Peptides against a protein of PDB entry 4QMF. Designs and how they scored, part 53

Target 1, 175 residues: chain A of PDB entry 4QMF
Amino acid sequence: ESSFMTLFPKYRESYLKTIWNDVTRALDKHNIACVLDLVEGSMTVKTTRKTYDPAIILKARDLIKLLARSVPFPQAVKILQDDMACDVIKIGNFVTNKERFVKRRQRLVGPNGNTLKALELLTKCYILVQGNTVSAMGPFKGLKEVRRVVEDCMKNIHPIYHIKELMIKRELAKR

## One batch from the design tools (peptide; made by RFdiffusion4, then SolubleMPNN)

Design b2_p15_4_s4 (from b2_p15_4, 7 letters changed)
Fold by OpenDDE base, seed 1:
Structure b2_p15_4_s4 (fold): chain B 175 residues (1-175), chain A 15 residues (1-15)
Amino acid sequence: as target 1 above (175 residues)
Amino acid sequence: DEKLILEAIKELEEE
């Protein structure tokens, strides 16, 4: 029997309570059990005797990880699809100065979220910048690109340079 | 370069 648990911050409790029945229903289709512990502030997923695909537990693990990092359920649940992968990129440890951290994180988003939107389109990924993490969902190739851009941004390389590079590559691929 | 970003978005959304 395989089991995975993740902690979630207090500010997510209300939301998780409201969607937990949907989480349960989604996982029941795969005979994966789940538990929301409001006292500990944790989510748990585990295989059951009826679990057919043992690998689905890893996707369930990723589901609760994404939910803990503020990804909405309608998006997070897509991780259960075979063609969908995810990544949670920790960005809080690149810079010790809070103001510098906030500034670089804001560069990922850009004015009106345009930088982030461009990156999502170019990589075919969903991307959520929240707190000290960036959550991404999509094809494996796209996820690698997202991680590179995100980490470089925190290292003071502006995302626009990568966006330009990705645009050029995309244009060449159309030929 | 905000112009580049906007152009990129427009181009990609039209595909």
Scores: peptide ipSAE 0.042, ipTM 0.713, DockQ to the pose 0.123
Fold by OpenDDE base, seed 5:
Structure b2_p15_4_s4 (fold): chain B 175 residues (1-175), chain A 15 residues (1-15)
Amino acid sequence: as target 1 above (175 residues)
Amino acid sequence: DEKLILEAIKELEEE
């Protein structure tokens, strides 16, 4: 048997309790078992004797990882699709100063969320900025681009620079 | 900066 466990923060407990039946149902289709432990604050997924595809457990692992990082269930469950990948980018360790961290993190979102929206469209990814992590879902190539932009932003390279670059690359690809 | 982003979004949403 293969098993994976992920811890989640206390503030996420109420939401996870609300959607856990949906998680169970989604994983049951693949004969993957799951457990929500409210005492420990953990989610566990594991294969069963009836699991036909051993690889699906890795996607189940990714599912609980995304849920722990505040990705809503209707989006997170898409990770079970074959063509969908994800990445959880840790951003909390790039900057020591709290105010500087908050400022740079806000740059990823931008006014009215437009910076983030542009990045999502250009990379064909879903992107969620929350706490000390950025969660992304999409094609592998897009995810690689997202990680580059996010990490560079924390290193004081403004996202607009990368957005402009991606726009140029997109135009060139049409020719 | 905001103007550039808005123009980019507009172009991308048209596709």
Scores: peptide ipSAE 0.170, ipTM 0.815, DockQ to the pose 0.123; fails the geometry check
Fold by OpenDDE base, seed 3:
Structure b2_p15_4_s4 (fold): chain B 175 residues (1-175), chain A 15 residues (1-15)
Amino acid sequence: as target 1 above (175 residues)
Amino acid sequence: DEKLILEAIKELEEE
């Protein structure tokens, strides 16, 4: 049997408690067991004797990882679908200066979240910027593009340049 | 830049 565990921050506890029955129900469809440990502050997923697809445990692992990083359940649970992948991009180590970090992270979001929305549309991904990580869900090609844009942004390349490039590529693909 | 993004979003949503 395979098992995976992830820790979650204290501020997520209340939310996770409210949705845990839904998590259990979603994983039960795949015969994956799960445990929410409020004392340790952890989530665990496990295969059972009835688990048919051995690969689903990896998706379950990703599910709890996404939940720990503040992705809402209705979005995170989509990771269990065959055509859905995810990525958690660590952005906290690119810049040592806190103010510079905050400024560059804000560029990913943009005014009223429009930069992020444009990137989501162009890559066909869901993207959440939270703390020191960016969580993304979507097709592998889109995820690769998201990671490039996010990392380059932290390296002081404004996302707008990539957005323009992606727009051009999209137009060319329609022809 | 903001204008460009908004225009891009509009175009993408209409597709």
Scores: peptide ipSAE 0.043, ipTM 0.725, DockQ to the pose 0.122; fails the geometry check
Fold by OpenDDE base, seed 4:
Structure b2_p15_4_s4 (fold): chain B 175 residues (1-175), chain A 15 residues (1-15)
Amino acid sequence: as target 1 above (175 residues)
Amino acid sequence: DEKLILEAIKELEEE
């Protein structure tokens, strides 16, 4: 039997408690067991003897990873679909200056979230910027693009540059 | 820059 565990921050506890029955129900469909440990602050998923698809445990692993990083359940649960992939991009280690970090993170979101929305549309991904991570869900190619834009943003390459580039590439691909 | 982003969003949403 295979198992995976992820820790979650304390501020996430209340929400996770609220939705854990939904998590359990979603995973039960695949005969994956799960445990929410409020003392340790962890989520665990594991296969059972009745687990039909052994690969689904990796999806379950991704589910709890996404939930730990503030992705809401209705979105995170989509990871259990075969065609859905995800990425959790750590952004907190690119800069040491907190103010610079905040500014660059804000650039990724942009005014009224428009920069992020544009990136989501261009990559066909869901993207959540929260804390020291960016969580993304979507097709593999889109995720690769998201990671590039996110990391470059933290390296002081403004997302607008990549958005322009992606727009151009999109237009060229239509020809 | 914001104008460009808004225009891009508009174009992408129309597709």
Scores: peptide ipSAE 0.170, ipTM 0.817, DockQ to the pose 0.125

Design b2_p15_5_s1 (from b2_p15_5, 7 letters changed)
Fold by OpenDDE base, seed 5:
Structure b2_p15_5_s1 (fold): chain B 175 residues (1-175), chain A 15 residues (1-15)
Amino acid sequence: as target 1 above (175 residues)
Amino acid sequence: DKLDEELNKLSEEIL
């Protein structure tokens, strides 16, 4: 049997309790067992004797990873689809100065979230900026682009350069 | 920041 565990922060407990039945149902379709431990603050997924596809456990691992990082269930559960990949990008260690960190993180989001929404459209990804991580879901190619933009932004490379590049690539793809 | 303003304008055009 294969199993994976992910810890989650205390502030996430209330939400996870409310959606855990939905998580259970989604994983039951694949005969993957799951456990929510409120004392430890952990989520666990494991294969069973009835698990048909051994690879689905890796998708289940990704599911609980995304849920731990504040991705809502209706979006996170899409990771169980074959054509969907994800990435959790740690951004908290690029800058030591807290004020500088906040400014760069906000620059990635933009006014009214417009920058982030534009990036989502250009990369065909879902992107969530929360705390010290950025969670992304989508095609592998798009995820690679998202990570580049996010990390470069934290390294003080302005997102505008990448957005322009992605716009050009999109126009070329239409030809 | 002028680049921030330009980025916002571009983003609005994309959306």
Scores: peptide ipSAE 0.699, ipTM 0.966, DockQ to the pose 0.978
Fold by OpenDDE base, seed 1:
Structure b2_p15_5_s1 (fold): chain B 175 residues (1-175), chain A 15 residues (1-15)
Amino acid sequence: as target 1 above (175 residues)
Amino acid sequence: DKLDEELNKLSEEIL
């Protein structure tokens, strides 16, 4: 029997309570059990005697990890699909200066979220910038590209260089 | 930052 647990911040509690029945239903289809502990502030997923595919527990682990990082349920639940992967990128440790951190994080998002939306399109990924983490979902190749852009941005390498490169690659793929 | 402005324009073209 396999189980995984993740903690979630207090501000996420109300939302998680609201969608937990949906989480339970989604995981029940795979005979994965789940528990929301409001006292500890944790989510747990575990295999059962009826779990057919033991590998699905790893996807369930990723589901609760994404939910803890503010990914909405309708998006996060897609992780249970065979072709969907995810990545949670910690960005809070690249710089110590808060103002510098905020500036570089904002550069990833851009005005009206345009930079982030462009990156999503180019990589075929969903991307959420929240607090000290960036959550991404999509194909493995796209996820690698997202992580590179995100981490380089936090290292003060401007995203424009990567965006231009991705645009060229996309143009070549259309031919 | 001039690159920020260029990136924004480029992003708008992609969308």
Scores: peptide ipSAE 0.701, ipTM 0.966, DockQ to the pose 0.969
Fold by OpenDDE base, seed 2:
Structure b2_p15_5_s1 (fold): chain B 175 residues (1-175), chain A 15 residues (1-15)
Amino acid sequence: as target 1 above (175 residues)
Amino acid sequence: DKLDEELNKLSEEIL
């Protein structure tokens, strides 16, 4: 039997309570058990005697990880698909100055989220910037690209250089 | 920042 637990911040409690029946239903299809502990502020997933695919528990682990980082359930649940991977990128430790951190994070997002949306299209990923983390879902290659752009942005490398590079790569792939 | 403006324009073209 395998189990994984993740803690979630207090502000996520109300939302998680709302969608937990949906989480349970989604995991039940794979015979994965789950528990929402409101006292501890944790989510747990575990295999059962009826769990057929041992690898699905790792995806369940990723599901609760994504939910803890504010990814909405309709998007997060897609992680249970075989062709879907995810990454949670910690961005809070790259810059000590709060103002600099906020500025670089905003640069990654762009006006009206345009930069982030463009990055999503170029990498074929879903990307959510929340607090000190960036959550991404998509193909492994795209996730690697997202991580590079995100971390470099926090290291003061302007995203425009990566966006241009990704645009060129996209055009080359069409040929 | 001029690069920010350029990035925004470029992003809008992609979208």
Scores: peptide ipSAE 0.704, ipTM 0.966, DockQ to the pose 0.936
Fold by OpenDDE base, seed 3:
Structure b2_p15_5_s1 (fold): chain B 175 residues (1-175), chain A 15 residues (1-15)
Amino acid sequence: as target 1 above (175 residues)
Amino acid sequence: DKLDEELNKLSEEIL
């Protein structure tokens, strides 16, 4: 029997309580058990004797990881699909200066979130920037591209260069 | 930043 646990911040508690029945129902379809511990502030997933696919526990692990980092349930639950992968990118350690960090993070998001939305379309990924973490969901190829853009942005490489490259690749794929 | 403005324009074209 395999199990995984993740901690979540206090500000997520109310939301997680609201959607936990939905989490349970989604995981029950795969015979994965789950527990929300409000005292510890943790989520746990575990296989059961009825778990058919042993690999689904890894997706369940990713599900609770995404939920802990503010990804909404309707999006996070898609991780249980075979064709869906995810990545959690830590961006807080690329720069020591807080103002520089905020500026680069804002550049990644763009005005009205336009840059991020464009990146989502180009990579066919979902992307959420929250605090010191960027959560992404999508195909492996797209996730690789997202990580490159995100990390390079934090390294002071402007996203415009990558966006232009991705646009060219998109046009080539339409042929 | 000039590049920021260009990026925004480019993004709007994609959206």
Scores: peptide ipSAE 0.696, ipTM 0.965, DockQ to the pose 0.972

Design b2_p15_5_s2 (from b2_p15_5, 7 letters changed)
Fold by OpenDDE base, seed 4:
Structure b2_p15_5_s2 (fold): chain B 175 residues (1-175), chain A 15 residues (1-15)
Amino acid sequence: as target 1 above (175 residues)
Amino acid sequence: DELDKELDKLSEEIL
């Protein structure tokens, strides 16, 4: 039996309670068991004797990881699809100064979220900036690009620079 | 395509 557990912050409790039946239903299709522990503040996924695809447990692990990091269920559940991958990028440890951290994180989002939207389009990824992490879902190539841009942003390389680069690369790939 | 159109718009706004 394979099992994975993820802790979630207290502020996610109310939301997770509201969607947990949907989580259960989604995982039941794959014969993966799941448990929401409100006392510990954890989510657990487990294989069962009826689990056919042993690899699906890893996707279930990713599902609860994404949910713990504030990804909405309708988006997070897409991780169960064969062609979908994800990454949770820790950004909180690049800068010790809180003000500098906030400013760099805001650069990633940009005015009206335009910077983030551009990055999503260019990488074909979903991207959520929340707290000390950035959650991304999409193709592996796109995820690699997202991680580069996100980490470099926290290292004081403005995302616009990378967005320009990605745009140029996209144009070159068309020809 | 639709993606290119959207990227063009965003380029004008943020680049």
Scores: peptide ipSAE 0.033, ipTM 0.695, DockQ to the pose 0.081
Fold by OpenDDE base, seed 3:
Structure b2_p15_5_s2 (fold): chain B 175 residues (1-175), chain A 15 residues (1-15)
Amino acid sequence: as target 1 above (175 residues)
Amino acid sequence: DELDKELDKLSEEIL
């Protein structure tokens, strides 16, 4: 049997308790067992003797990883679909200065979240900026683009340059 | 940051 565990921050506890029955039901369809440990602050997924697809455990691993990083369940559970991939991008260690970090992270979001929305549309990904990570879900090509934009932003390359490039590429693909 | 403001404006124009 294969198992994976992830820790979650305390502020996620109340939400995770609320949706855990839904998590259990979703994973039961694949004969994957799961445990929410409120004492340790962890989520665990594991295969059972009835697990048909051995690869689904990796998706279950990704599910709990996404949930730990504040992705809502209705979105996170889509990771169990065959055509859906995810990435959790660590952004907290690109700069040491907190103010600079906050400014660069804010550039990813943009005014009224418009920059992030544009990036989501262009990459066909869901993107959540939270704390020291950016969580993304979508096709592999889109995820690769998201990671590039996010990391470059933390390296002081404004997302607008990539957005413009992606827009041009999109227009070319429509022809 | 004035550069950021300009880029934000550009973003609004492009989007």
Scores: peptide ipSAE 0.026, ipTM 0.637, DockQ to the pose 0.443
Fold by OpenDDE base, seed 5:
Structure b2_p15_5_s2 (fold): chain B 175 residues (1-175), chain A 15 residues (1-15)
Amino acid sequence: as target 1 above (175 residues)
Amino acid sequence: DELDKELDKLSEEIL
């Protein structure tokens, strides 16, 4: 049997309690067992004797990883689909100065969230900026592009540069 | 298409 565990921060506990029955139901369809441990602050997924697809446990692992990083359940559960991949990008270690970190992280979002929305549209990904991580869901190619933009932003390369590049590439692909 | 329209709008706002 295979099992995976993910820790979650205390502030996430209330939400996870409210949606855990939905998590259980979604995983039951694949005969994957799950446990929410409120004392430890952990989520666990594991295969059972009835698990038919051994690969689904890896999807379940990704599900709890996304939930731990504040992705809402209706979005996170889409990871169980075959055509959906995800990435959790750690951004907290690129800059030591807190003020500089906050400023660069805000550049990813932009005014009224428009920068982030543009990036989502161009990469066909869902993107959530939260704390010291950026969570993304979508096609593998799109995820690769998201990681590049996010990491470069933390390295002081403005996202607008990459967005312009992606727009040009899109226009050229239509010819 | 719809995506192009949205990108044009966003481009005017942020680019």
Scores: peptide ipSAE 0.027, ipTM 0.676, DockQ to the pose 0.083
Fold by OpenDDE base, seed 1:
Structure b2_p15_5_s2 (fold): chain B 175 residues (1-175), chain A 15 residues (1-15)
Amino acid sequence: as target 1 above (175 residues)
Amino acid sequence: DELDKELDKLSEEIL
């Protein structure tokens, strides 16, 4: 029997309570059990005697990890699909100065979120910038590209260089 | 900075 647990911040509690029945239903289709502990502030997923595919527990682990990082349920639940992967990128440790951190994080998002939306399109990924983490979902190749852009941005390498490169690659793929 | 403005324009072209 395999189980995984993740903690979630207090501000996420109300939302998680609201969607937990949906989480349970989604995981029940795979005979994965789940528990929301409001006292500890944790989510747990477990295999059961009826779990057919033991590998699905790893996807369930990723599901609760994404939910803890503020990814909405309708998006996060897609991780249970065979072709969907995810990545949670910690960005809070690249710089010590808060103002510098905020500036570089905002550069990833851009005005009206345009930079982030462009990056999503170019990589075919979903991307959420929240707090000290960036959550991404999509194909493995796209996820690698997202992580590179995100981490380089936090290292003060401007995203424009990567965006231009991705645009060229996309143009070549259309031919 | 200058690159931020350029990136925003480029992003708008992609969308």
Scores: peptide ipSAE 0.695, ipTM 0.966, DockQ to the pose 0.968

Design b2_p15_5_s3 (from b2_p15_5, 5 letters changed)
Fold by OpenDDE base, seed 3:
Structure b2_p15_5_s3 (fold): chain B 175 residues (1-175), chain A 15 residues (1-15)
Amino acid sequence: as target 1 above (175 residues)
Amino acid sequence: DELDKELEELSKEIL
């Protein structure tokens, strides 16, 4: 049997408690067992004797990883679909200066989150910026594009260059 | 930042 565990921050505890029955139900469809440990502050997923697809445990692993990083359950649970992938991009190590970090992270999000929403649309991904990580869900091609934009932004390359490129690609795809 | 303003305009066009 395969098992994976992830820790979650204390501020997520209340939310995770409220949705854990839904997590259990979603994973039960695949015969994956799960445990929420409020003492340790961890989530665990594991295969059972009835698990049909051995690869689904990896998706379950990704599910709890996404949940730990503040992705809402209705979005995170989509990771169990065959056509859905995810990426967790660590952005905290690109800049040592806190003020520069905050500015670059804010630039990625944009006013009212419009930059991020535009990037989501162009890449066909879901994107959540939280703390020192960016969580993304979508097709592999889109995820690759998201990672490039995010990392380049943290390297002080303005997102506008990538957005323009993606806009052109989108227009070409419509033809 | 001029690029920020331009990006905002482009974003609104996409949305």
Scores: peptide ipSAE 0.671, ipTM 0.961, DockQ to the pose 0.973
Fold by OpenDDE base, seed 1:
Structure b2_p15_5_s3 (fold): chain B 175 residues (1-175), chain A 15 residues (1-15)
Amino acid sequence: as target 1 above (175 residues)
Amino acid sequence: DELDKELEELSKEIL
């Protein structure tokens, strides 16, 4: 038997309560059991004797990890698809100065989220910047690109250099 | 900064 547990912050409790029946239904299709513990503030997924594909538990683990980091259920549940991967990038440890952290994080997002939207299109990924983490979902190649841009941004390497590079690559791929 | 402004304009070309 395989089991994974993830803690979630208090501010996610209300949302998780509202969607947990949907989580249960999605995982039931794979005979994966799940538990929402409101006292501890945790989500748990586990295999059952009826679980056919033992590897699906790893995707279930990723599902609850994404949900804990504020990814909405309709997006997060896509992780159960075979072609979908994810990454949770910790960005809070690159800068000690709070103002500098906020500035670099905002630079990654851009005005009206335009930088982030552009990066999503270029990498074919979903990207959510929340608190001290960036959650991404998509193809493995795209995820690698996202992580590079995100971490470099927090290291004070401006995203424009990577965006230009990705644009050139996309243009070449159209030919 | 100036790169932020340039990136904003560049992003509009993608969107």
Scores: peptide ipSAE 0.670, ipTM 0.961, DockQ to the pose 0.938
Fold by OpenDDE base, seed 2:
Structure b2_p15_5_s3 (fold): chain B 175 residues (1-175), chain A 15 residues (1-15)
Amino acid sequence: as target 1 above (175 residues)
Amino acid sequence: DELDKELEELSKEIL
């Protein structure tokens, strides 16, 4: 048997309670058991004797990881698909100055989230910026691009340079 | 920031 546990912040508790039946149903299709511990503030997934695909437990692990980082269930559950990967990028340690951190994080998001939406389209990924983490879901190649843009932005490399590069790559791929 | 403004314009073209 394989088991994975993820802690979640207190502010996620109410939401997780509301969607946990849906989580259970989604994982039941794969014979993966799950537990929501409200006292500890944790989610656990584990294989059962009926689990057929041994690799699905890793996707279940990723599911609870995404949920803990504020990804909504309808999006997070897509991680159970074979063609979907994810990444949780920690951005809180790149900058010690709080104001600088906030500014760089906001630069990544852009006005009305337009920069982030553009990045999503260019990389074919879902991207959520929340607190000190960026959660992304999509193809592996796209995720690699997202991580580069996100980390570079936190390192004071303006996203415009990467956006331009990705635009060029997209145009070349159409030919 | 000039680059921020330029990025916003580019983003609008993509969206």
Scores: peptide ipSAE 0.680, ipTM 0.962, DockQ to the pose 0.974
Fold by OpenDDE base, seed 5:
Structure b2_p15_5_s3 (fold): chain B 175 residues (1-175), chain A 15 residues (1-15)
Amino acid sequence: as target 1 above (175 residues)
Amino acid sequence: DELDKELEELSKEIL
């Protein structure tokens, strides 16, 4: 039997309680059991005797990881699809100065979220910036590109350079 | 920031 557990912050508790029945239903289709522990503040997924695909437990692990990082359920549940991968990028340790951290994180998002939306389209990924993490979902190639842009931004490399590069690559792919 | 402004214009081409 395989089991995985993740902790979630207190502010996420109310939402997780609201959607947990939906989580249970989604995982039941794969005979994966799950538990929400409100005392500990944890989510657990585990295989059962009826689990047919042992590999699905790894996707279930990713599901609870995404939910803990504020990804909404309708998006996070897509991780159970075979063609979907995810990445949780820790950004809180790149900069010591709080003001510098906030500025660089905001630059990644851009006015009205336009920078992030553009990056999503160019990489064919979903991207959520929350707290000290960036959560992304999509094809592996796109995820690799997202991580590069995100980490470089926190290292004070302006996103414009990567956006221009991705735009050029997209145009070349159309030919 | 000049680069921020330029990035905003580029983003409009994508969106």
Scores: peptide ipSAE 0.670, ipTM 0.961, DockQ to the pose 0.936

